# Designs tried in a protein design run: peptides against a protein of PDB entry 4Y8H. Part 21

Target 1, 196 residues: chain A of PDB entry 4Y8H
Amino acid sequence: TSIMAVTFKDGVILGADSRTTTGAYIANRVTDKLTRVHDKIWCCRSGSAADTQAIADIVQYHLELYTSQYGTPSTETAASVFKELCYENKDNLTAGIIVAGYDDKNKGEVYTIPLGGSVHKLPYAIAGSGSTFIYGYCDKNFRENMSKEETVDFIKHSLSQAIKWDGSSGGVIRMVVLTAAGVERLIFYPDEYEQL

## One batch from the design tools (peptide; aimed at target 1 T21)

Design b2_p19_3_s2 (made by RFdiffusion4, then SolubleMPNN; from b2_p19_3, 12 letters changed)
Fold by OpenDDE base, seed 3:
Structure b2_p19_3_s2 (fold): chain B 196 residues (1-196), chain A 19 residues (1-19)
Amino acid sequence: as target 1 above (196 residues)
Amino acid sequence: MEEIRRQNEELAKKVAEAL
C-alpha cells in the first residue's frame, strides 16, 4: 500500500495505489483505499482491510449523526473520531489512517493517525508500506500552496516511486481532490505513471 | 515526524507478517 494526502493552494488531494496483496499472490482486484466519511472529508486506509473498513464505517456513521445534530463537521472533528477509535482499540487494530478534508474556514487539512492511534496534523502525510521508499523524495519535493496541477504531479511522482520499489503497491493511482468547487476523482494507469 | 515514520514502518511490518 502507498497512500498520501497533500494540502495545496485550493484544498487537499488524497492519493492511493490500488494493489491488494494476499499471501504469495497479488490480486488484480482494484482496491479502493480512498474512503469517503463525509462529503468533503475522506481518508486513506492502510493496514488490515477489515479493521480500516470497520473504522471508516463507524466514523461515517458518527459524522452523519454529527451532521444531523450540529451541521457539517470539521476535518479536525473527523480526525478526532478516528483517533478515539484507533487509540481505544489499539490492542486489536492493525490500522494506519490519513484523514483529509476541506472546508471554507480551514481549507485543506491533513491528519495522520499511525499505528497506536496518535493524531498529527501535517501539511502532507504519507503512509503504507510504499511510504518508506519515498520519504526522501517527498521531503525534497513537497511545497506548500502548490497549484492543483503541481500537487497532482507531486502525488503521481511520489506514488509512482513508491510503487516502483514496493511490491505490495501497484495498479492504478487514484486521487480525490477536495476544494471549494467540489470533489473530483482522478485515475492514472500504469502505462502513464511507470514512465515518470 | 520520526515517531510517525517508525509507526508507519511497524505497521508495514505487521501487514507483511500477516500475509
Scores: peptide ipSAE 0.575, ipTM 0.923, DockQ to the pose 0.930
OpenDDE base, seeds 1, 2, 4, 5: peptide ipSAE 0.561, 0.518, 0.214, 0.572; ipTM 0.919, 0.908, 0.812, 0.922; seed 4 fails the geometry check

Design b2_p19_3_s3 (made by RFdiffusion4, then SolubleMPNN; from b2_p19_3, 13 letters changed)
Fold by OpenDDE base, seed 5:
Structure b2_p19_3_s3 (fold): chain B 196 residues (1-196), chain A 19 residues (1-19)
Amino acid sequence: as target 1 above (196 residues)
Amino acid sequence: MEEIRKENEELTKKVREAL
């Protein structure tokens, strides 16, 4: 798995590969690792697909309830709910989660929740088995307040490099763009990103 | 907030039982 989220001038973009692995078996099944928990709050998931989906479902429920009672939650609130669930289940949960969201007050925000259930706010985050190959690339190429196009290219190139070296990553690259304008879903196929 | 906390605790227990 290779996942990332990147803040930019107008919001935040989440990105993920789609390969699923079970033990030594590589399934090129298109697994959606980008999961909606609120209108403009999404997460990237690594680890157990079933377990992290259950966590995301619980978060979604709480954010829906929160919205009905208190209005739209912040991205920080969503990250806190994830953190609590991951921390409380850390002995049984193998998960790395990146939470990303947009609102008019805070703009794009990214929170990473590594194994163990800590939470860290960052301008961008990478995770999954493929992330180990792209720390240097991301550090070199990330800039704050990039355009949408620059950010899409940054994520596409980063994940392409991760996929190139990580046997547990591959398939299509999916992205979700969160801005004031709404939610946009992007998809890039191997024929395009393998040539980068 | 208290209601959400209680629901979260119950759901967390259910998740732990399912894992």
Scores: peptide ipSAE 0.015, ipTM 0.495, DockQ to the pose 0.038
OpenDDE base, seeds 1, 2, 3, 4: peptide ipSAE 0.013, 0.014, 0.007, 0.026; ipTM 0.466, 0.489, 0.454, 0.563; seeds 1, 4 fail the geometry check

Design b2_p19_3_s4 (made by RFdiffusion4, then SolubleMPNN; from b2_p19_3, 12 letters changed)
Fold by OpenDDE base, seed 1:
Structure b2_p19_3_s4 (fold): chain B 196 residues (1-196), chain A 19 residues (1-19)
Amino acid sequence: as target 1 above (196 residues)
Amino acid sequence: MEEIRKEIEELNKKVKAAL
């Protein structure tokens, strides 16, 4: 798995590969690791697919409940709910989760929740087995307040490199763009990103 | 928020049981 989320001038973009493996075998070439928990709050998931999906489902439920009582939750609130669930289950949960969201007040925000259930707010985050191969690239090439196009390109190149070196990453690159304008879904296929 | 916390706790117990 290779996942990342990047804040930019107009919001935030989440990106993920789509490969799912079991042992040495590819179990599924196209899986959705980008999960909606609220209209403009999404997460990237790595680790146990079933467990992280269960966590995300719980978060989604709580954010819906929150919305009905208090209005739209902040991205920080969503991250806090994730943190609580991940921390309380840290002994049994294999999970790396990146929470990203947009609202008019805070703009694009990214929170990373590594194994153990800590939470860290960052301008961008990477995770998954492929992330180890792209720390250097991301550190060198990330800039604050990029355009949408620059950010898409940054994520595409980053994940392409991760996929190149990580046998557990591959398939398509999916992205979700969160801005004031709404939610946009992007997809890039191997024939495109492998040539980068 | 307290109600949400309680619900999180209850759901968390279910998650732990399912793990």
Scores: peptide ipSAE 0.016, ipTM 0.559, DockQ to the pose 0.039
OpenDDE base, seeds 2, 3, 4, 5: peptide ipSAE 0.207, 0.209, 0.218, 0.269; ipTM 0.630, 0.630, 0.624, 0.591; seeds 2, 3, 4, 5 fail the geometry check

Design b2_p19_4_s1 (made by RFdiffusion4, then SolubleMPNN; its pose is not in this set)
Fold by OpenDDE base, seed 2:
Structure b2_p19_4_s1 (fold): chain B 196 residues (1-196), chain A 19 residues (1-19)
Amino acid sequence: as target 1 above (196 residues)
Amino acid sequence: DEELLRKLLEELAKLPEVL
């Protein structure tokens, strides 16, 4: 897996590859690793497909209940719910989560929750097995307050490089753009990103 | 053996998926 979320001028963009594996890293199926937990709060998933899906489902449920009582939750609130689940169940879960969301007050925010259930707020986050190959690239090329287009390109190039080196990453690159204007899903195919 | 390989792959597909 190669996943990332990047804050930018107008919000946040999540990105992910789509490869899934079983056992000894045998490619199994294409997966959507970008999961909605609220209208403008999404997550990137790495690790156990089942564990991360279960966590996301629980978070979604909690955020729905929260919304009915208190209104739209903050991204921080969502990250806190994720953190609690991941931390309290760390002995039984294999989950790496990046939480990203947009609201008018806080704009785009990114929270990374690695194995163990710690939580870290960052201007951008990368995770998954492919992330190890792109720390240097991302550090060099990330800028705060990029445009949407610059951010899409940054993510596309980053994930392309991760996929190039990580056998556990591949397929399509999916993105979700969260801004005041709404939610936009993007998809990029190998024929495009492999040429970068 | 092709049939054996097919069966093996089917069993492997039942293992937990990893992202």
Scores: peptide ipSAE 0.504, ipTM 0.803, DockQ to the pose 0.548; fails the geometry check
OpenDDE base, seeds 1, 3, 4, 5: peptide ipSAE 0.490, 0.468, 0.501, 0.497; ipTM 0.791, 0.779, 0.799, 0.799; seeds 1, 3, 4, 5 fail the geometry check

Design b2_p19_4_s2 (made by RFdiffusion4, then SolubleMPNN; its pose is not in this set)
Fold by OpenDDE base, seed 4:
Structure b2_p19_4_s2 (fold): chain B 196 residues (1-196), chain A 19 residues (1-19)
Amino acid sequence: as target 1 above (196 residues)
Amino acid sequence: DAAEAARAAEAAAALPEVL
């Protein structure tokens, strides 16, 4: 897996590859690793497909319950729910999560929750097996308050490089753009990003 | 060969999926 989330001028963009592995083999499945937990709060998933799906489902339910009682949760609240689940179950989970969301008060926010269930608020985050190949690229090329187009390009190039080097990453690049204007899903195919 | 590929695919299907 190669996943990332990037804050930008107007919100946040999540990005992911779509490859799934089963042991040493690549499964012939185009996986959606970008998972909605609330209208404008999403996560990127890495590690166990089952574990990360279960966590995301629990968080989604919790945030729905929260919304019914208190109104729309903040991205920080969502990250806290993920953190509690990942930390309290760390001995039984293989999960790396990036939580990203947009609200009018806080704008775009990113929280990374690596193995062990720590939480880190960052301007951008990368995770998954492919992330190891792009730390240097991302650090060099990330800028705060990029445009949507610049941020899409940054994510596309970053994930393209991760996919190039990580055998466990590939397929399509998916993105989710979260802004005041709404939610937008993007998809980029190998024929486009392999030439970056 | 095709038989080895089939066995590998079958063995893989029994393993958990990883992202």
Scores: peptide ipSAE 0.519, ipTM 0.807, DockQ to the pose 0.585; fails the geometry check
OpenDDE base, seeds 1, 2, 3, 5: peptide ipSAE 0.500, 0.502, 0.508, 0.509; ipTM 0.803, 0.809, 0.811, 0.812; seeds 1, 2, 3, 5 fail the geometry check

Design b2_p19_4_s4 (made by RFdiffusion4, then SolubleMPNN; its pose is not in this set)
Fold by OpenDDE base, seed 4:
Structure b2_p19_4_s4 (fold): chain B 196 residues (1-196), chain A 19 residues (1-19)
Amino acid sequence: as target 1 above (196 residues)
Amino acid sequence: DEEARRAAEEALAALPEFL
């Protein structure tokens, strides 16, 4: 897996590859690793498909309950729920999560929750097996307050490089753009990103 | 052998998935 989330001028963009593995083998399945937990709060998933799906389902339920009682939760609140689940169940989970969301007060925010269940608020985050190959690239090329187009290009190039080197990453690149204007899903195919 | 290939594909599909 190669996943990332990047804050930008107008919000946040999540990105992910779509490859799934089974043991040492690449499964012939295109997976959506970008998962909605609230209208404008999403997560990127790495690790066990079952574990991360279960966590996301529980978070979604908690945020629905929260919404019914208190109104729309903040991204920080969502990250806190993820953190508690990942930390309290760390011995039984293989999960790396990036939480990203947009609201009018806080704009785009990114919280990374690596194995172990710590939580870190960052202007951008990368995770998954492919992320190890692109720390240097991302650090060199990330800028604060990029445009939507610049951010899409940054994520596309970053994930393309991760996919190039990580055998556990590949397929399509999916993105979710979260802004005041709404939610937008993007998809990029190998024919395009392999040439970058 | 097509039967062996199908059996292997089915077995692979039944394994836990990792992202």
Scores: peptide ipSAE 0.446, ipTM 0.794, DockQ to the pose 0.517; fails the geometry check
OpenDDE base, seeds 1, 2, 3, 5: peptide ipSAE 0.437, 0.444, 0.441, 0.441; ipTM 0.791, 0.794, 0.796, 0.791; seeds 1, 2, 3, 5 fail the geometry check

Design b2_p19_5 (made by RFdiffusion4; failed a check: the pose's geometry)
Pose (drawn by RFdiffusion4):
Structure b2_p19_5 (pose): chain A 196 residues (1-196), chain P 19 residues (1-19)
Amino acid sequence: as target 1 above (196 residues)
Amino acid sequence: SLLDSLRTYYEEKYGDEMI
């Protein structure tokens, strides 16, 4: 997998490839790794498909219950629920999850939760096997408060490289845009991003 | 537990799939 989330001027964008692997075989070339856990709190999933789906379903359930009793949860709260599940079950889980959300007070936020269940709040986060190949590129090209278009390009170019080098990444690039204007789904096909 | 039940369900559906 290759996954990332990036904060910018108006909020945050999540991005991912669409490859699911079963060995060297591509079990699913059009996977959706970007998953809703609340209207404007989404996550990027990496690692075990089963583990991350089970975790995301539970988190969505907790936040739906939280919303019924206490109103809209913060992005930090959502990340805390993911952590509790990942940390307490660290021996049995293979889940690398990035949590991203939009709050009118807090604007865009990104929390990354690596294998051990630790939590890290960051301006942007990259993860998945393909992310190793773009630490150099992303650190060189990221800046705070980018526009929507600049952020889409940063993600497009970054994941294009991760897909190019990582055999465990591929297919389409999916993005989810989170702003006060709502939620937008973007998709970019190989003929566009490959030759960037 | 709930998590173990869901994991079992998805492991049976997906097998050793990774993302």

Design b2_p19_5_s1 (made by RFdiffusion4, then SolubleMPNN; from b2_p19_5, 11 letters changed; failed a check: the pose's geometry)
Amino acid sequence: SELEELLKKYREKLGDAVV

Design b2_p19_5_s2 (made by RFdiffusion4, then SolubleMPNN; from b2_p19_5, 14 letters changed; failed a check: the pose's geometry)
Amino acid sequence: SELEKKIAELRAKLGDAVV

Design b2_p19_5_s3 (made by RFdiffusion4, then SolubleMPNN; from b2_p19_5, 11 letters changed; failed a check: the pose's geometry)
Amino acid sequence: SELEKLLKEYREKLGDAVV

Design b2_p19_5_s4 (made by RFdiffusion4, then SolubleMPNN; from b2_p19_5, 10 letters changed; failed a check: the pose's geometry)
Amino acid sequence: SKLDELRAEYRAKLGDARV

Design b2_p19_6 (made by RFdiffusion4)
Pose (drawn by RFdiffusion4):
Structure b2_p19_6 (pose): chain A 196 residues (1-196), chain P 19 residues (1-19)
Amino acid sequence: as target 1 above (196 residues)
Amino acid sequence: SALSDSTRDSLTAEEERLD
């Protein structure tokens, strides 16, 4: 997997490849690794497909219940529910999850939750096996308060490289845009991003 | 099994980098 989330001027963008692996075999070339847990709180999933889906479903359930009793949860609250599940079940889970959301007060936020269940709030986050190959690129090219177009390009170029080098990444690049204007789904095909 | 191990190693390395 290759996954990332990036905060910018108007909010946050999540991005991911679409490859699911069963050994060297590509079990699914068009996977959607970007998953809604609330209207404007989404996550990027890496690691075990089963674990991350089970976790995301539980978190969506908790936040739906939270919304019924107390109104819209913060992104920080959503990240805390993911952490509680990942930390308390660290022996049985293989889940690397990035949580990203938009709040009108807080604008865009990114929380990354690596294997052990620790929580890290960051301007941007990259994860998944393909992310190793783009630490150098992303650290060199990221800047705060980028525009929407600049952020889409940063993600597109970053995941293009992660896919190029990582055999466990590929297919299409999917992105989810989170702003006060709503939710936008973007998709980029190999003929476009490969030759970047 | 080997794919699972490799995934877990990558995630551990990511966690160490964040700390």

Design b2_p19_6_s1 (made by RFdiffusion4, then SolubleMPNN; from b2_p19_6, 10 letters changed)
Fold by OpenDDE base, seed 4:
Structure b2_p19_6_s1 (fold): chain B 196 residues (1-196), chain A 19 residues (1-19)
Amino acid sequence: as target 1 above (196 residues)
Amino acid sequence: SELEEKVREVLRKEEERLK
């Protein structure tokens, strides 16, 4: 798995590969590792698929309940809920979660919740087995306040590199763009990103 | 549960932020 979220000038973009591995089998299943927990609050999940999905479901439930009573929660609040749940379930989790969201006040924000249940606010975050291969690339190429197009390219190139070297990553690259304008879903296929 | 209390506390703080 290779996942990342990147803040940019107008908001935040989440990205993920779609490969799934079960035992000795590698499947290029078109899976969605980008999970919605609120209209403009999403997460990237790696590791224990079932366990992280359960956590995301619980977060979504609480955020929906909150919204029905008080209005839209902040991304920080969503990340804090994730943090508590991940901390309490750390014995069952094999990897972390990246939380990303957009609101008018805070703009795009990224929170990483690594194994252990801590929470860190960052301008961008990477995770998954493929992330090991792209720390250097991302550090070298990330810039603050990129355009949407620059950010899409950054994520595409980053995940392409991760997929190239990580046998547990592959398939399509999915992205979710969160801005004031709304939510946009993007998809890129191997024939495109393998050429990068 | 302790977990539920922690989640409620997080959401309570959010509620206060929005006031």
Scores: peptide ipSAE 0.372, ipTM 0.893, DockQ to the pose 0.029
OpenDDE base, seeds 1, 2, 3, 5: peptide ipSAE 0.237, 0.191, 0.291, 0.338; ipTM 0.752, 0.789, 0.852, 0.872

Design b2_p19_6_s2 (made by RFdiffusion4, then SolubleMPNN; from b2_p19_6, 11 letters changed)
Fold by OpenDDE base, seed 2:
Structure b2_p19_6_s2 (fold): chain B 196 residues (1-196), chain A 19 residues (1-19)
Amino acid sequence: as target 1 above (196 residues)
Amino acid sequence: SELEERIKKVLEEEEERLK
């Protein structure tokens, strides 16, 4: 798995490969590495699919309940809820979660929740087995306040590199763009990103 | 549960912050 989330000028973009591996965790439905927990709050999941899906479901429940009572929660709050759940399940989880969201006040934000249940706010985050291969590339090429197009390209190139080296990553590259304009879903196929 | 209480606290803090 290769996942990442990147803040940019107008919001945040989440990206993920689509390869799923069979093993200890059985996915009873299509695995979505980019998971919605609120309209403009999403997460990137890797590792124990069943466990992280359960966590995301619980987060979604709490955020929906909160919304019904008080209004839209912040991305930071969503990340904090994730943190509590990840900490509680730290012995069962095999990977961290990236939380990303957009709101008019805070714009695009990214929070990484590694194993252990800590929370770190970052301009961008990468995770999954493929991320180990692209730390250097991302560090070299990331810039703050990129355009949407620049950010899409950055993610595409980054994940392409991860897929090249990580046998557990592959398939299509999916992205979710969160901005004031709304939510946009993108998909890129191997024929395109393999040429990069 | 203790977990639910911690989550509730997080959400309550959000509500208070936005007031």
Scores: peptide ipSAE 0.567, ipTM 0.936, DockQ to the pose 0.030
OpenDDE base, seeds 1, 3, 4, 5: peptide ipSAE 0.556, 0.541, 0.533, 0.536; ipTM 0.933, 0.932, 0.931, 0.930

Design b2_p19_6_s3 (made by RFdiffusion4, then SolubleMPNN; from b2_p19_6, 10 letters changed)
Fold by OpenDDE base, seed 1:
Structure b2_p19_6_s3 (fold): chain B 196 residues (1-196), chain A 19 residues (1-19)
Amino acid sequence: as target 1 above (196 residues)
Amino acid sequence: SELRERIRKVLEEEEERLK
């Protein structure tokens, strides 16, 4: 798995590969690693698909209840709920989660929740088995307040490199763009990113 | 139960920030 989220000038973009691995077997099928928990609050999931999906479902439920009573929750609040759930289930979770969202007040924000259930606010975050290969690349090439196109390219190149070296990553690259304008979904195929 | 209480606190804190 290779996942990441990047803040930029107009909001935040989440990205993920789609490969699924089970034991020694590799399946090049579409795996949903980008998950909506609110209109403009999404997460990237790695590790146990079933466990992280259950957590995301619980978060979504609580955020919906909150919205009905008090209005739209902040991305920070969503991340905090994730953190509590991950911490409580840390003995059963072998997963990292990246939470990203956009609102008019805070703009794009990214929170990473690694194993152990801590939470860290960052301008961008990477996770998954493929992230090990691209820490240096991302640190060197990330810039704050990039354009949408620059950010898409940054994520595309980063995940392409991760996929290149990580046998557990592959398939299509999916992205979700969160801005004031709304939600946009992007997809890039191997023929596009393998040559980068 | 304890988890639910912690989640409640998180959400209540958010509510206070919105006031």
Scores: peptide ipSAE 0.240, ipTM 0.833, DockQ to the pose 0.029
OpenDDE base, seeds 2, 3, 4, 5: peptide ipSAE 0.128, 0.023, 0.007, 0.039; ipTM 0.745, 0.614, 0.336, 0.644; seed 2 fails the geometry check

Design b2_p19_6_s4 (made by RFdiffusion4, then SolubleMPNN; from b2_p19_6, 11 letters changed)
Fold by OpenDDE base, seed 2:
Structure b2_p19_6_s4 (fold): chain B 196 residues (1-196), chain A 19 residues (1-19)
Amino acid sequence: as target 1 above (196 residues)
Amino acid sequence: DELRRRVIERLEAEEERLK
């Protein structure tokens, strides 16, 4: 798995490869690696698919409940819910989760929740088995306040590099763009990104 | 912050209930 989320000028973009052990493939749609927990709050998931799916479902439930009582939750609130669940289950949970969201006040935000259940706010985050191969590339090429197009390109190149070296990553590259304008889903196929 | 705290408390309460 290779997953990442990147803040940019107008919001945040989540990206992921699509290779899984389940063999599940959803054409022209974000897979479970990019999971919606609220309208403009999403997460990237790595590790145990079943366990992280359960966590995401619980988070979604709580955010829906939150919304009914208090209105739209912040990305930070969502990250806190993820953090609590990951921490409480850390002994039996293999999970690397990146939480990303957009709201008008805070704009795009990224929170990474590694194994153990800590939470860290970052301008961008990478995780999964493929991430180990692209720390250097990402550090060199990331810039704050990129355009949407620049950010898409950055993520596409980054994940392409991860896929090249990580046997557990591959398939299509999926992205979710979160901005004031709404939610946009993108997909890029091997024939395109392998040539980068 | 207060709202976040309430969400966490509710989450924790539900987790305890499910144990």
Scores: peptide ipSAE 0.032, ipTM 0.596, DockQ to the pose 0.025
OpenDDE base, seeds 1, 3, 4, 5: peptide ipSAE 0.030, 0.019, 0.013, 0.020; ipTM 0.587, 0.596, 0.414, 0.573

Design b2_p19_7 (made by RFdiffusion4)
Pose (drawn by RFdiffusion4):
Structure b2_p19_7 (pose): chain A 196 residues (1-196), chain P 19 residues (1-19)
Amino acid sequence: as target 1 above (196 residues)
Amino acid sequence: ASTALTDAIEYLDASTHKV
């Protein structure tokens, strides 16, 4: 997997490849690793497909219940629910999850939750096996308060490289845009991003 | 062999985060 989330001027963008692996075999070339847990709180999933889906479903359930009783949860609250599940069940889970959301007060936010269940709030986050190959690129090219177009390009170029080097990444690049304007789904195919 | 490779990939996916 290759996954990332990036905050920018108007909010946050999540991005991911679409490859699911069963050994060297590509079980699914068009996977959607970007998953809604609330209207404007989404996550990127890496690690075990089963674990991350089970976790995301539980978190969506908790936040739906939270919304019924107390109104819209913050992105920090969503990340806290993910952490509670990942930390308390760390022996049985293989889940690397990035949580991203948009709040009108807080604008875009990114929380990354690596294997042990720790929580890290960051301007941007990268994860998944492919992310090792783009630490150098992303650290060199990221800047705060980028425009929407600059952020789409940063993610497109970053994941393009992670897919190029990582055999466990590939297929299409999917992105989800989170702003006050709503939610936008973007998709980029190999013929476009490969030759970047 | 395929299962062991899948487990290793899943570990690398879950453990490779930059913080």

Design b2_p19_7_s1 (made by RFdiffusion4, then SolubleMPNN; from b2_p19_7, 9 letters changed)
Fold by OpenDDE base, seed 3:
Structure b2_p19_7_s1 (fold): chain B 196 residues (1-196), chain A 19 residues (1-19)
Amino acid sequence: as target 1 above (196 residues)
Amino acid sequence: STAALTKAIELASASNFKV
């Protein structure tokens, strides 16, 4: 898996590959690793498909309950729920999660939650087995307050490089753009990004 | 309570698929 989330001028963009593995094999399955937990709060998932899906479902439920009682949760609140679930179940989970969201007050925010269940707020985050190959690239090319187009290109190039080197990454590149204007889903196919 | 939902997570961990 190669996943990332990047804050930019108008919000945040999440990105992910779609490859699924089973044991030592590449599964003939394309997974959507970008998962909605609230209208403008999404997550990137790495690790166990079932574990991360279950966690996301639980978070979604909690955020729905929260919304009914208190109104729209912040991205930080969502990240805290993820953190608690991941930390309390760390011995039984294989999960690396990036939480990203947009609201009018805080704008785009990114929180990364690695396997141990810690939480880190960052201007951008990368995770998954493919992320190891692109730390240098991302550090060199990330800029704060990029445009939407610049950020899409940054993510596309980053994930393309991760996929190139990581056998556990591949397929399509999906993105979710979260801004004041709403939610936009993007998809890019190998024929496009492999040439980058 | 996050603790109350631990069993659901434990059951899910048996899946063979990774992302």
Scores: peptide ipSAE 0.338, ipTM 0.732, DockQ to the pose 0.050; fails the geometry check
OpenDDE base, seeds 1, 2, 4, 5: peptide ipSAE 0.306, 0.324, 0.330, 0.333; ipTM 0.737, 0.723, 0.713, 0.722; seeds 1, 2, 4, 5 fail the geometry check

